# Ledger of designs, part 66: peptides against a protein of PDB entry 3PUK

Target 1, 227 residues: chain A of PDB entry 3PUK
Amino acid sequence: ERGLKSVVWRKIKTAVFDDCRKEGEWKIMLLDEFTTKLLSSCCKMTDLLEEGITVIENIYKNREPVRQMKALYFISPTPKSVDCFLRDFGSKSEKKYKAAYIYFTDFCPDSLFNKIKASCSKSIRRCKEINISFIPQESQVYTLDVPDAFYYCYSPDPSNASRKEVVMEAMAEQIVTVCATLDENPGVRYKSKPLDNASKLAQLVEKKLEDYYKIDEKGLIKGKTQS

## One batch from the design tools (peptide)

Design b1_p29_2 (made by RFdiffusion4)
Fold by OpenDDE base, seed 2:
Structure b1_p29_2 (fold): chain B 227 residues (1-227), chain A 29 residues (1-29)
Amino acid sequence: as target 1 above (227 residues)
Amino acid sequence: EKMEELEIRYSDYESKVKNSPKREEFFEK
């Protein structure tokens, strides 16, 4: 099935599981709120078992150490998730796991990356940033992980204008992530509404798409594809 | 707090592309 869910799973499999896979090795996987939703949307526990994951743990919860096992952190690059990781490995005497593989769902800010580098670099076997910040719902439908997006986008309060822009930027970024995942450069279509939110979002998406394909590592500028 | 987290999470795309390869090299031990 060419559904979005299968595409997302394939990307995760390639970018995360295949990257850190060792024959005969089992790992504990740590998830945050976003990646829990993401994996739940595109795979089953049986799929994760096939990829060498024995246990899934919530990164936000206090967990018992399993010092003999390596941990796979598939997390968003947020202060909260990073802080939880640092608690697991920040102290030499209190390492919860044998080693860490970190895969961020998006760009990790320099501030967070530097914290990781400074405190627990020796415990990290792999650290990658992947581009997957959306949740597939249906074959062609996805949800955006942007908290309070609806509220801020439709708020009539001018005091929320700055927050609205941040939310729209985040939404645009996630849409571009979908396009990148699908290897598509769609023409952006939007319906004109009394509010210019759709137009603004469309402009942001178009700009980000242009930037993405222009700076693609493959050096290939892709033409507009059918959305 | 949630909005601050979003601002941090969704940084400039150019920075993302430029910095990702370099960071991967750092942890290739």
Scores: peptide ipSAE 0.025, ipTM 0.482, DockQ to the pose 0.621; fails the geometry check
Fold by OpenDDE base, seed 3:
Structure b1_p29_2 (fold): chain B 227 residues (1-227), chain A 29 residues (1-29)
Amino acid sequence: as target 1 above (227 residues)
Amino acid sequence: EKMEELEIRYSDYESKVKNSPKREEFFEK
């Protein structure tokens, strides 16, 4: 069985590095907080050098222009990361790099996507969405990147109910992303507690798995053989 | 207070993704 870290690296290599690879060309790679953790978990700097990355830069920091080099943005589809990208290419006179390749770790909302189209379309060579929104910790263990998940899931305040649902939806999406990355259809088990969050999350995961694999209810039940 | 636990066990059933929502690739230059 292939370890989760190796699977994640292979996915990134195929979806990102191989997609924008040009012989003899070096790129600057821009990372955000999530993708820094992601790459740190599954590769070394030597691996990135082999893929044509000369240097890694933090997208949140002010950086000096390197106008002769192309930039590879491997970032989350968040307002913060997108705004940092827009600062690099939003002005014709102040472009930080020669051109941009953008790879989002997940679906980019239309609002953010339209903002990019309106301001920086001429500077972009590639803009793709990949499906990697989790951090591999061990060979078969991963962590979810859902901010404030604990706070909203266990909030006693009824006013946070809508936010709790959003958080649970995001968690379910990331779990399905892991399944898609591994090309597996899992059975879901949970331990119920008084708040019944685990049961709700399990239902969301099952529904999303059905949608992703386009399996009928009868087929899904039969296919859930526990490994 | 212990977090609620969700355990996922992978099944041997591999289904082919029929229609993955493909967003049109924009900016292919």
Scores: peptide ipSAE 0.028, ipTM 0.446, DockQ to the pose 0.130
Fold by OpenDDE base, seed 1:
Structure b1_p29_2 (fold): chain B 227 residues (1-227), chain A 29 residues (1-29)
Amino acid sequence: as target 1 above (227 residues)
Amino acid sequence: EKMEELEIRYSDYESKVKNSPKREEFFEK
């Protein structure tokens, strides 16, 4: 059974590296905090070299210009990462690389996307959103990248109810991206506590899975294998 | 307080995965 790590790597290879690959061309790859963890979890430096990456740079750090090389930005769609990208290409004098390929790990908000278009469109050769917003762990285990998820989900403060819903929605979306990555429609099981957070999350996941997977018109509802 | 556990069990359900980049590819130059 191909472990979750191999599936994630295959998706990244197809969606990112194969998409921007040019024969004989090497690129600098820029990573943020999340994508550093992501790649570290599912590949080695040797794998990246095989994909035409010469060096990995941290997007948050000040870097020396390498104007003859194109840059591959594999980053999360956050204000911090986007701002760092904009610093690399926002002015003619500050253009650090020849051109940019951008691959976001999730949906980029319109505000950030429009900001990129307005300031750096001439420098961008590719901009694509992929759906990998989790860290693969051992076997079929993964970690969701939802900030403060634990805090809001377990907060007894009613004032956090709206934030809890937002967090649960984000968690559900990421779970669906895992399913999509694995090309699977899972049965959802949960152990509910008095707060019923697990039940709510399960319902959100089920709804999103239904939306994501077109019920094949041929009525083959392959029954939820109740394992 | 014991964390609520969500267990996702993957079934052999091969459904047509929508290629879900939520947006069209931009800047194909």
Scores: peptide ipSAE 0.029, ipTM 0.434, DockQ to the pose 0.130; fails the geometry check
Fold by OpenDDE base, seed 4:
Structure b1_p29_2 (fold): chain B 227 residues (1-227), chain A 29 residues (1-29)
Amino acid sequence: as target 1 above (227 residues)
Amino acid sequence: EKMEELEIRYSDYESKVKNSPKREEFFEK
């Protein structure tokens, strides 16, 4: 069986690198915190070099302009990452690279997308949503990148209830992205004790999977996978 | 320890995929 890391790498390779690849062209790749972890989990620098990436840069850091090179932004659709991108291309004087290819790890909210469109559309050659919002760890194991997930899920403080729901929603979204990436329809298993968090999360995942997967034209349901 | 298994159900409604292909077309140059 092919490991999750390999599947994720294949997805990134096909959806990102193959999509923007030009013969003989090198790009600078800009990563945020999440995508740094993501790529680190499923590839090596040598792999990136083979895909035409000369250097990787942290989008949050100040960087010197390399105006003759195009930039590949592989980033999460967050205000922070988007703002950093906008600083790179928001004005002619601030333009750090020749052009940009943007690949988001998830759905980019309309507000952020419109902001990009309004400010930097001329500099953008590609803008796609890849839908990879998880970190592969093992063959069939992944970790979720949800800030403070542990804290809010296990907080006994009622004041954190709202944040707990937000966190669980985000976790469920990421689980669904795993399923989508793997093209799998798994059975959802959870431990109900000691807390009901697993049950709640499972229900959220189930609901989101229902929304994601539909009955085919023949009225057939995609078979459940064992993985 | 209690392990529960949920059977994933499929919606009869249209799939809500978090992707915006129309957005991709906008930046195709």
Scores: peptide ipSAE 0.027, ipTM 0.443, DockQ to the pose 0.163; fails the geometry check

Design b1_p29_2_s1 (made by RFdiffusion4, then SolubleMPNN; from b1_p29_2, 14 letters changed)
Fold by OpenDDE base, seed 4:
Structure b1_p29_2_s1 (fold): chain B 227 residues (1-227), chain A 29 residues (1-29)
Amino acid sequence: as target 1 above (227 residues)
Amino acid sequence: DELEEMAIRYSNFSSKLENKPLIEKFFEK
């Protein structure tokens, strides 16, 4: 049995910590709400210490400057998190840290990226997207970070139809991230009653999985794996 | 190594599907 938590940790270690590691260097790590949950689900503080993280800070809170240390921002590409980053390094204020390494958990919109570039590009040593948009709960269980997903999926109000589609798409995308992380092309199973939401989501996931393997860099379509 | 490759593949996948640019900027390390 593959432990999803271990897989996620290994991905973070490779994509984030190994990427910015420097011998003898300690960093402050800034987390938002999502990444706090993410890391708490798959690692311990001792693990982070081993990766050269001395302190974890909440990006949303006011923090004292530690100007001699570089900061590792592991955050979601949201306006809220980006704004907090900009407060730390923006031209309007004294920078709180020596420099920044930014790792987004998902694709950063151009608007947000451009905003960062315009204000504090000189402070950034690294900026990457690592595509982890889920929280591992158990070996084969995860939760999705889609705001108001339950509300919109089960809303009887037809005016929410557009938002429901967006939510479904986001959920499907996050499920695909799990599959990609596990290098799996699973069969999708669902319970469709009483609503067809699960069926719709399953179809979206299957479609995205198919597309993913079609456009894989190796051009290989993998067969179905275990569900 | 394997995980890094998977991450890259996924990034490409998502960017193509959404017609969004992948952000991977290299600066002074």
Scores: peptide ipSAE 0.012, ipTM 0.393, DockQ to the pose 0.133
Fold by OpenDDE base, seed 5:
Structure b1_p29_2_s1 (fold): chain B 227 residues (1-227), chain A 29 residues (1-29)
Amino acid sequence: as target 1 above (227 residues)
Amino acid sequence: DELEEMAIRYSNFSSKLENKPLIEKFFEK
């Protein structure tokens, strides 16, 4: 049995590194807050070196240009991370790297994608969504990247009701992403608590799983599996 | 965070060797 960390690493290796690999070519890798945590949880620097990464950099920090090297951006599809990318390539005279390979951890909104396309299309060699928006902790344990989830889910303030819905939607999406990563269609189980949050989340997950496995990544219908 | 720390170390190292290609900077560390 392979742990979740190993599965996540294998997916990243296949979806990102193998996708952009060129023999003998080294790249600079740019990470944001989430992807730094993600990679830290499932690989070592030596692993990244083997994949042709010579240096890792924080996308949020000011960096000196290295115009002779291509950059691998492994980032979340957020305005903050995208804006940092745009600063690197938004002006021809200000290009920090030779070219960019962009891999988003989740669905990139059309607005952000169009913004990138309009300003930096000539610099981009690859742009792909890989759908990994969780952090593996243990063999069968993961954490979700949903800020303030606890606060909104348990807030008695009715003004937070809309935000709670958004949070639950995001959580459900990330759970489905885990299932997709593991290539499983599990039966959803939950334990009832004083609040109906668990039940509501379970329903969202079930609906999203059903939608996802109508047609999988390979265009195949998968049967229900046991986790 | 391991990768964060490594990134900082590499950044600092690279800044000290401004006149060499990045690959050479790495191998000379």
Scores: peptide ipSAE 0.005, ipTM 0.311, DockQ to the pose 0.021
Fold by OpenDDE base, seed 3:
Structure b1_p29_2_s1 (fold): chain B 227 residues (1-227), chain A 29 residues (1-29)
Amino acid sequence: as target 1 above (227 residues)
Amino acid sequence: DELEEMAIRYSNFSSKLENKPLIEKFFEK
């Protein structure tokens, strides 16, 4: 039951904690809503302490400055989370922390990245994108973070048709991130439903998987794996 | 100084046991 959780934790440990770790150095970690759920699903507070995190703070809350400590931001690439970061470092005279390490859970849009670059570049020691946009539940079960997914996918209102497509696209993208995290290229299977949502989603996933694994990081084409 | 700051932060968290932050609630589940 813990197989997927351990894989996700290992990915975060390697991509985030090992990347910014310095011997004897403690950091404050800032989380948003998604990353709070993500870490809660795959680790314990003791695990974070072992990785050099002294305390976890909610990025959305007002926090007292700790100017002598560096901050690790593990956040989603959303305007809300980015704006909160900018509040922490936007003022030269009132920086909340000594420096920032930023790790985004997904691709950060150029608009947001440019906003950060223009305002806080000197305070940022690392800015990296990782590809983890899902929450592990069990060994083979995960939850997607797509707002209003259920509502739009099953809404009988024709006015929601365009939004349904956007939601399905987002779901497909997150499923691909799961596959990438697990380093697998599964054959997609589904059961047909009256609304044919499963079929449409499966097609989107297959297409995206094909594109993703066409050329991997090593320039190799990966074959399909069993899942 | 960094160790002292850490101790202060942990002390503050321990005092808020009745009103646990969201992250702690999730970790307990």
Scores: peptide ipSAE 0.007, ipTM 0.317, DockQ to the pose 0.018
Fold by OpenDDE base, seed 1:
Structure b1_p29_2_s1 (fold): chain B 227 residues (1-227), chain A 29 residues (1-29)
Amino acid sequence: as target 1 above (227 residues)
Amino acid sequence: DELEEMAIRYSNFSSKLENKPLIEKFFEK
């Protein structure tokens, strides 16, 4: 049975590396904090070399220009990561790389996308959103990347109720993303806790799973997988 | 040339590898 890590790697290989691969071409890969953790969890440097990546660099750091090489940006759709990308290509005279391939780990907000389009469209050869917003820890364990999720979910402060709902929705989306990545429609199980958070999250996940598989590109309602 | 640029990059990286970026520490594990 292929562990979650191998499935995630296969997804990245197919969605990112195969999509922009050119024979004999090497690329510089730019990572942010999340994608660094993600790749570290599911691959080795040797794997990346095999995919035509020569160097991995942190997008947040100042980097020397390599104007003859194309850059592969595998980044989260955050203002910070996008701003760093824009710095690399925003100035016509000071482009750090020859061209850019951008792969976002999740849906990129229209505001960020429009900002990229307005300033750097000519430098971008590919821009794609993929649905990988979790970290595989074990064969069957993953961690969601939702900032302050713990704080808002367990906050006794009623003023955080609206924020809690936003966090719960984000968590549910990421769980659905995991299921989609694994091509599974699991039965949702939860343990009742003093806070009805688990039940609420379960309901959100079930609803979103149903919506996802109803709209699936192949129109095939996938049956519930035995998990 | 792309190869020359790679060589320059690696040389610069090797010098910076003494200050191993956090990314490389994760992949050496």
Scores: peptide ipSAE 0.007, ipTM 0.316, DockQ to the pose 0.018; fails the geometry check

Design b1_p29_2_s2 (made by RFdiffusion4, then SolubleMPNN; from b1_p29_2, 10 letters changed)
Fold by OpenDDE base, seed 5:
Structure b1_p29_2_s2 (fold): chain B 227 residues (1-227), chain A 29 residues (1-29)
Amino acid sequence: as target 1 above (227 residues)
Amino acid sequence: DKLKELEIRYSNFESKYKNKPEIEKFFEK
């Protein structure tokens, strides 16, 4: 059985690096907070070098232009990350890089996508969504990237109920991405807690798994698996 | 939630650029 870290790396390698790789070409890679953590969890610096990355930059920071080099943006589909990208390519005179390859870690909302298209479509060589929105910790362990998850899930304040639902939804989505990455459709198991958070999350996961595996990427129906 | 290429128009270039790798310990920052 393959470790989760290696599986995640292999998926990134195939979906991102192999997709934009050109012989003899080095790229600058732009990362946000999430993708920094993601890559640090599943690869080494030497691995990135082998994939044709010469420099890694934080997308949130001001950076000097390197106009002769292409940039690989591996980022989350958030307004913050997208806005930073748009600053790099928003005007012809202020382009920081030669061209851009964009890979989103999850579904990019139409509003953000349209904003990108309207501003700098000609600078973009690739724009893909990949389904990796979790961080592997150990061979079989992952961490969800959901801000304030603990606070809202266990908040005694009833005014936080709506936010709790949003958090649960985000968690469920990330769990489904784990399953997709591992090519698994498991039956969900949990232990009930006094607040029944586990049950609610399990229901959301099961629903999303059902939707995801109606038709897989190859157009095939996938049955339930065990892991 | 599946691997998907977004529909965007882009210019096609096949230019190659060679340079020396300069990756620092970015993940520790």
Scores: peptide ipSAE 0.018, ipTM 0.366, DockQ to the pose 0.027; fails the geometry check
Fold by OpenDDE base, seed 4:
Structure b1_p29_2_s2 (fold): chain B 227 residues (1-227), chain A 29 residues (1-29)
Amino acid sequence: as target 1 above (227 residues)
Amino acid sequence: DKLKELEIRYSNFESKYKNKPEIEKFFEK
């Protein structure tokens, strides 16, 4: 059983592919580092073909224009990925594809959104956030994908403290997303490690879980579940 | 269907805490 992988795939299928699907239309799909890993974890190329994707391209690489085809950007809301998108559509002369469908894996900051809006809004047919910021490994196991997480969490340089907090926050959010997806409010367990990173992360997760499960779908207080 | 239920729950989470509705509205054509 794929479990979590199946859930993630289904989410992507419904939120992304079904949303932009047009009968008889093929699209080029642009992926970044995270979404490459994500899709690789939960689907095969044949699955993507069935969803109307003819080819997958890396958004970071130089690509030849295919101006007759629309592009599906399944990317993280990062400056790097957004900048690559903007290069594809930022000018009429540089427009690589017919149009763009953008699906972000997480909340897109206002700054990035405004940048997109200001530069290439006419080329965009869809833009959505689908909040899948984790990689399923097995039925009940997932891997967080937070850039430079290891570096900042274990950096002895106090100048990185702010970045460490940002990373920890991102990790906590991803964990909570998984829990929410599985409708689980687990007791958080951790082992003490140098720099107390595990404890800090646990606290963040617990806080966010409390916020999420404060009121359930029925407006009732939701208790903790076993995991 | 367990998977369907999980999908719904996931979607609810997105709606409550992560989505920027203005993004979708802005590019809705």
Scores: peptide ipSAE 0.046, ipTM 0.504, DockQ to the pose 0.147; fails the geometry check
Fold by OpenDDE base, seed 2:
Structure b1_p29_2_s2 (fold): chain B 227 residues (1-227), chain A 29 residues (1-29)
Amino acid sequence: as target 1 above (227 residues)
Amino acid sequence: DKLKELEIRYSNFESKYKNKPEIEKFFEK
């Protein structure tokens, strides 16, 4: 089945679980808010058990140490999630787990990466970016996870212009991760609205796709429909 | 929402793969 959910699960299985799998080894998996939603949308608890996950924990919650087990962190590259990880491994004397495998859902900024390297590099066995920053809903439908996107995109207040650009860029990045997950180079069409947000978003997507696949813009654009 | 305003039509173009990210190189053990 070519449903988006199955595609996402397949990607996670190959990029995360197969990547860190060791025969007979069980891991504790740490999730944040986004990855909790993501996994809930494309798999069952039984699926995770089959992949060698014994327990799922929320990274934001206080947790008791299980020092004999390795931890699989499947998290977003955000300050909040990274800070929680650092609390688990930042102190040599108070490590919560034996070691860490980290899989980020998107590009990890250098600032966060450097912070991790400086504090707990010896505890990390694997660190990878898997580029999944969307939630699959239906076979061909997904949702973006951008806080306050509606407010800023439709705000008539010019003081919000800078934040609007940031939000649009975040949306564009997530759209590109969908394309990457599907292994496709799409053409972009949009409908014009009074605020011309669709046009701006389309341009951002096109640019990011070009950067991602290192191809000419003309190779990405098949046609645009405006209304 | 804004997604309804944007349509993506996929091409038959084969994707190009990027080099392994630096973060993976660093923590590959």
Scores: peptide ipSAE 0.040, ipTM 0.459, DockQ to the pose 0.149
Fold by OpenDDE base, seed 1:
Order: C-alpha cells, then structure tokens, then sequence
Structure b1_p29_2_s2 (fold): chain B 227 residues (1-227), chain A 29 residues (1-29)
C-alpha cells in the first residue's frame, strides 16, 4: 500500500515537474505558504534537485532578479500569491526571471486569471490548474486548508450560518480533490454529531464525487471503491 | 481550456546548465 505522501508526490511530479522539465534546464521555484507546507510534507530537498530545481524562494518576499533563469511558480490561486507573481512580471523592465511556469494548486478564479492575462501573459510559458489542496500527514491522514473551519462549523451564532455553508463547500471540494488524487470513488462514512456537520459534509462530498466522475474528461465512470 | 491561451512554446535558445546546482535548504527554515 502506497502512503498518501508518496501519492501526492507522484501527482506533483507528473503534473508539475514533468510538464515543464527540459533537459539541462534548471529553474527557480517559487512557493507560497500552502505549497511550502505541501512539498515539505511529501518530498525532500534532494527530490526537488532531481527535478531540476536549483533554488526555492518564498513568493511573498522581495527577491533579487535572476533574469537568465526561468521560474516555476507552484502556488495557491489566492489574491496574495497572484499579486506577488504580478510584481515579478508586471513590468517589462522589472522582470525578476526569464519566464514563468505557473501551476495553481486549485481552480483559479476568473477574476485572478483575467488579471494575470491582462498584465503578464507574454511572460508565461505554462499556466495550469492542478487539484492538490490538502496536506498529507500520514498514510491515510490529511488536513484541509480551510481557514477558520472549526470556528464557523461549531459556532453557536446563527449569523455564521452562511459562512458555515461556504466552509463546508470548501471542505467538500478539497476532500474530492483527495479522492481524485488517489483515483478513488469511496463510499462515504461518517458519525453524526449534534450539529449534523458530519452528515452535511458527507452529503456534499457524495454529490461532488458523483459530479466529478460523471464529467471526467476521459469519459470514465468509476464504481464505488472500499476506501 | 481558458489556460491554453497562456501557453507559449519553448524557446529554441533556452538557457542550458551542465553543472548540477546547489539547492537552497528552504524547508529547513
């Protein structure tokens, strides 16, 4: 049985590194807060070196230009990360790197995508969305990156009801991402709590799984697995 | 599909490196 960490690494290797790899070419890799945690959880520095990464830098920090090298941006589709990218390539005279390869860990909203297109499309060699929005902890354990999830899910304040729904939706999407990464269509199991959070989340996951496999680009319908 | 328009072919004059670089210990920080 392959651990979740190895599966995640394989996904990243295939979707990101293999996609932009060129023989004899080294890249600088830019990471944000989430992708730093993600990569640290599933690979070593030596692994990244083998994939043609020479330097890793934090996208949020001011960096010295390395204009002769291409940059690999492995980042979340957030306004903060996108704004940092735009600072690197928004001005022709102030370009930090030779070119950019962008891989988003999730769906990039149209507003952010359009902003990128309008300002620095000529500098981008690749732009793709991959579906990895979770952090593997153990072989079968993962954590979701949903801010304030606990607060909204368990808040007794009725004014937070709408926020709770948004959080549940985000959690469900990330769980489906895990299933897609593992190539599984599991039967969802849960233990109900007084607030019915588990039941609600389970229903959302089941619905999203159904939608995902019905509209698979490969036209494949996968049966339920025993995960 | 929306991302296809941002794809640009590799340059014929891309930078090549023959020596294995040192990687920054980013994850240790």
Amino acid sequence: as target 1 above (227 residues)
Amino acid sequence: DKLKELEIRYSNFESKYKNKPEIEKFFEK
Scores: peptide ipSAE 0.029, ipTM 0.376, DockQ to the pose 0.024

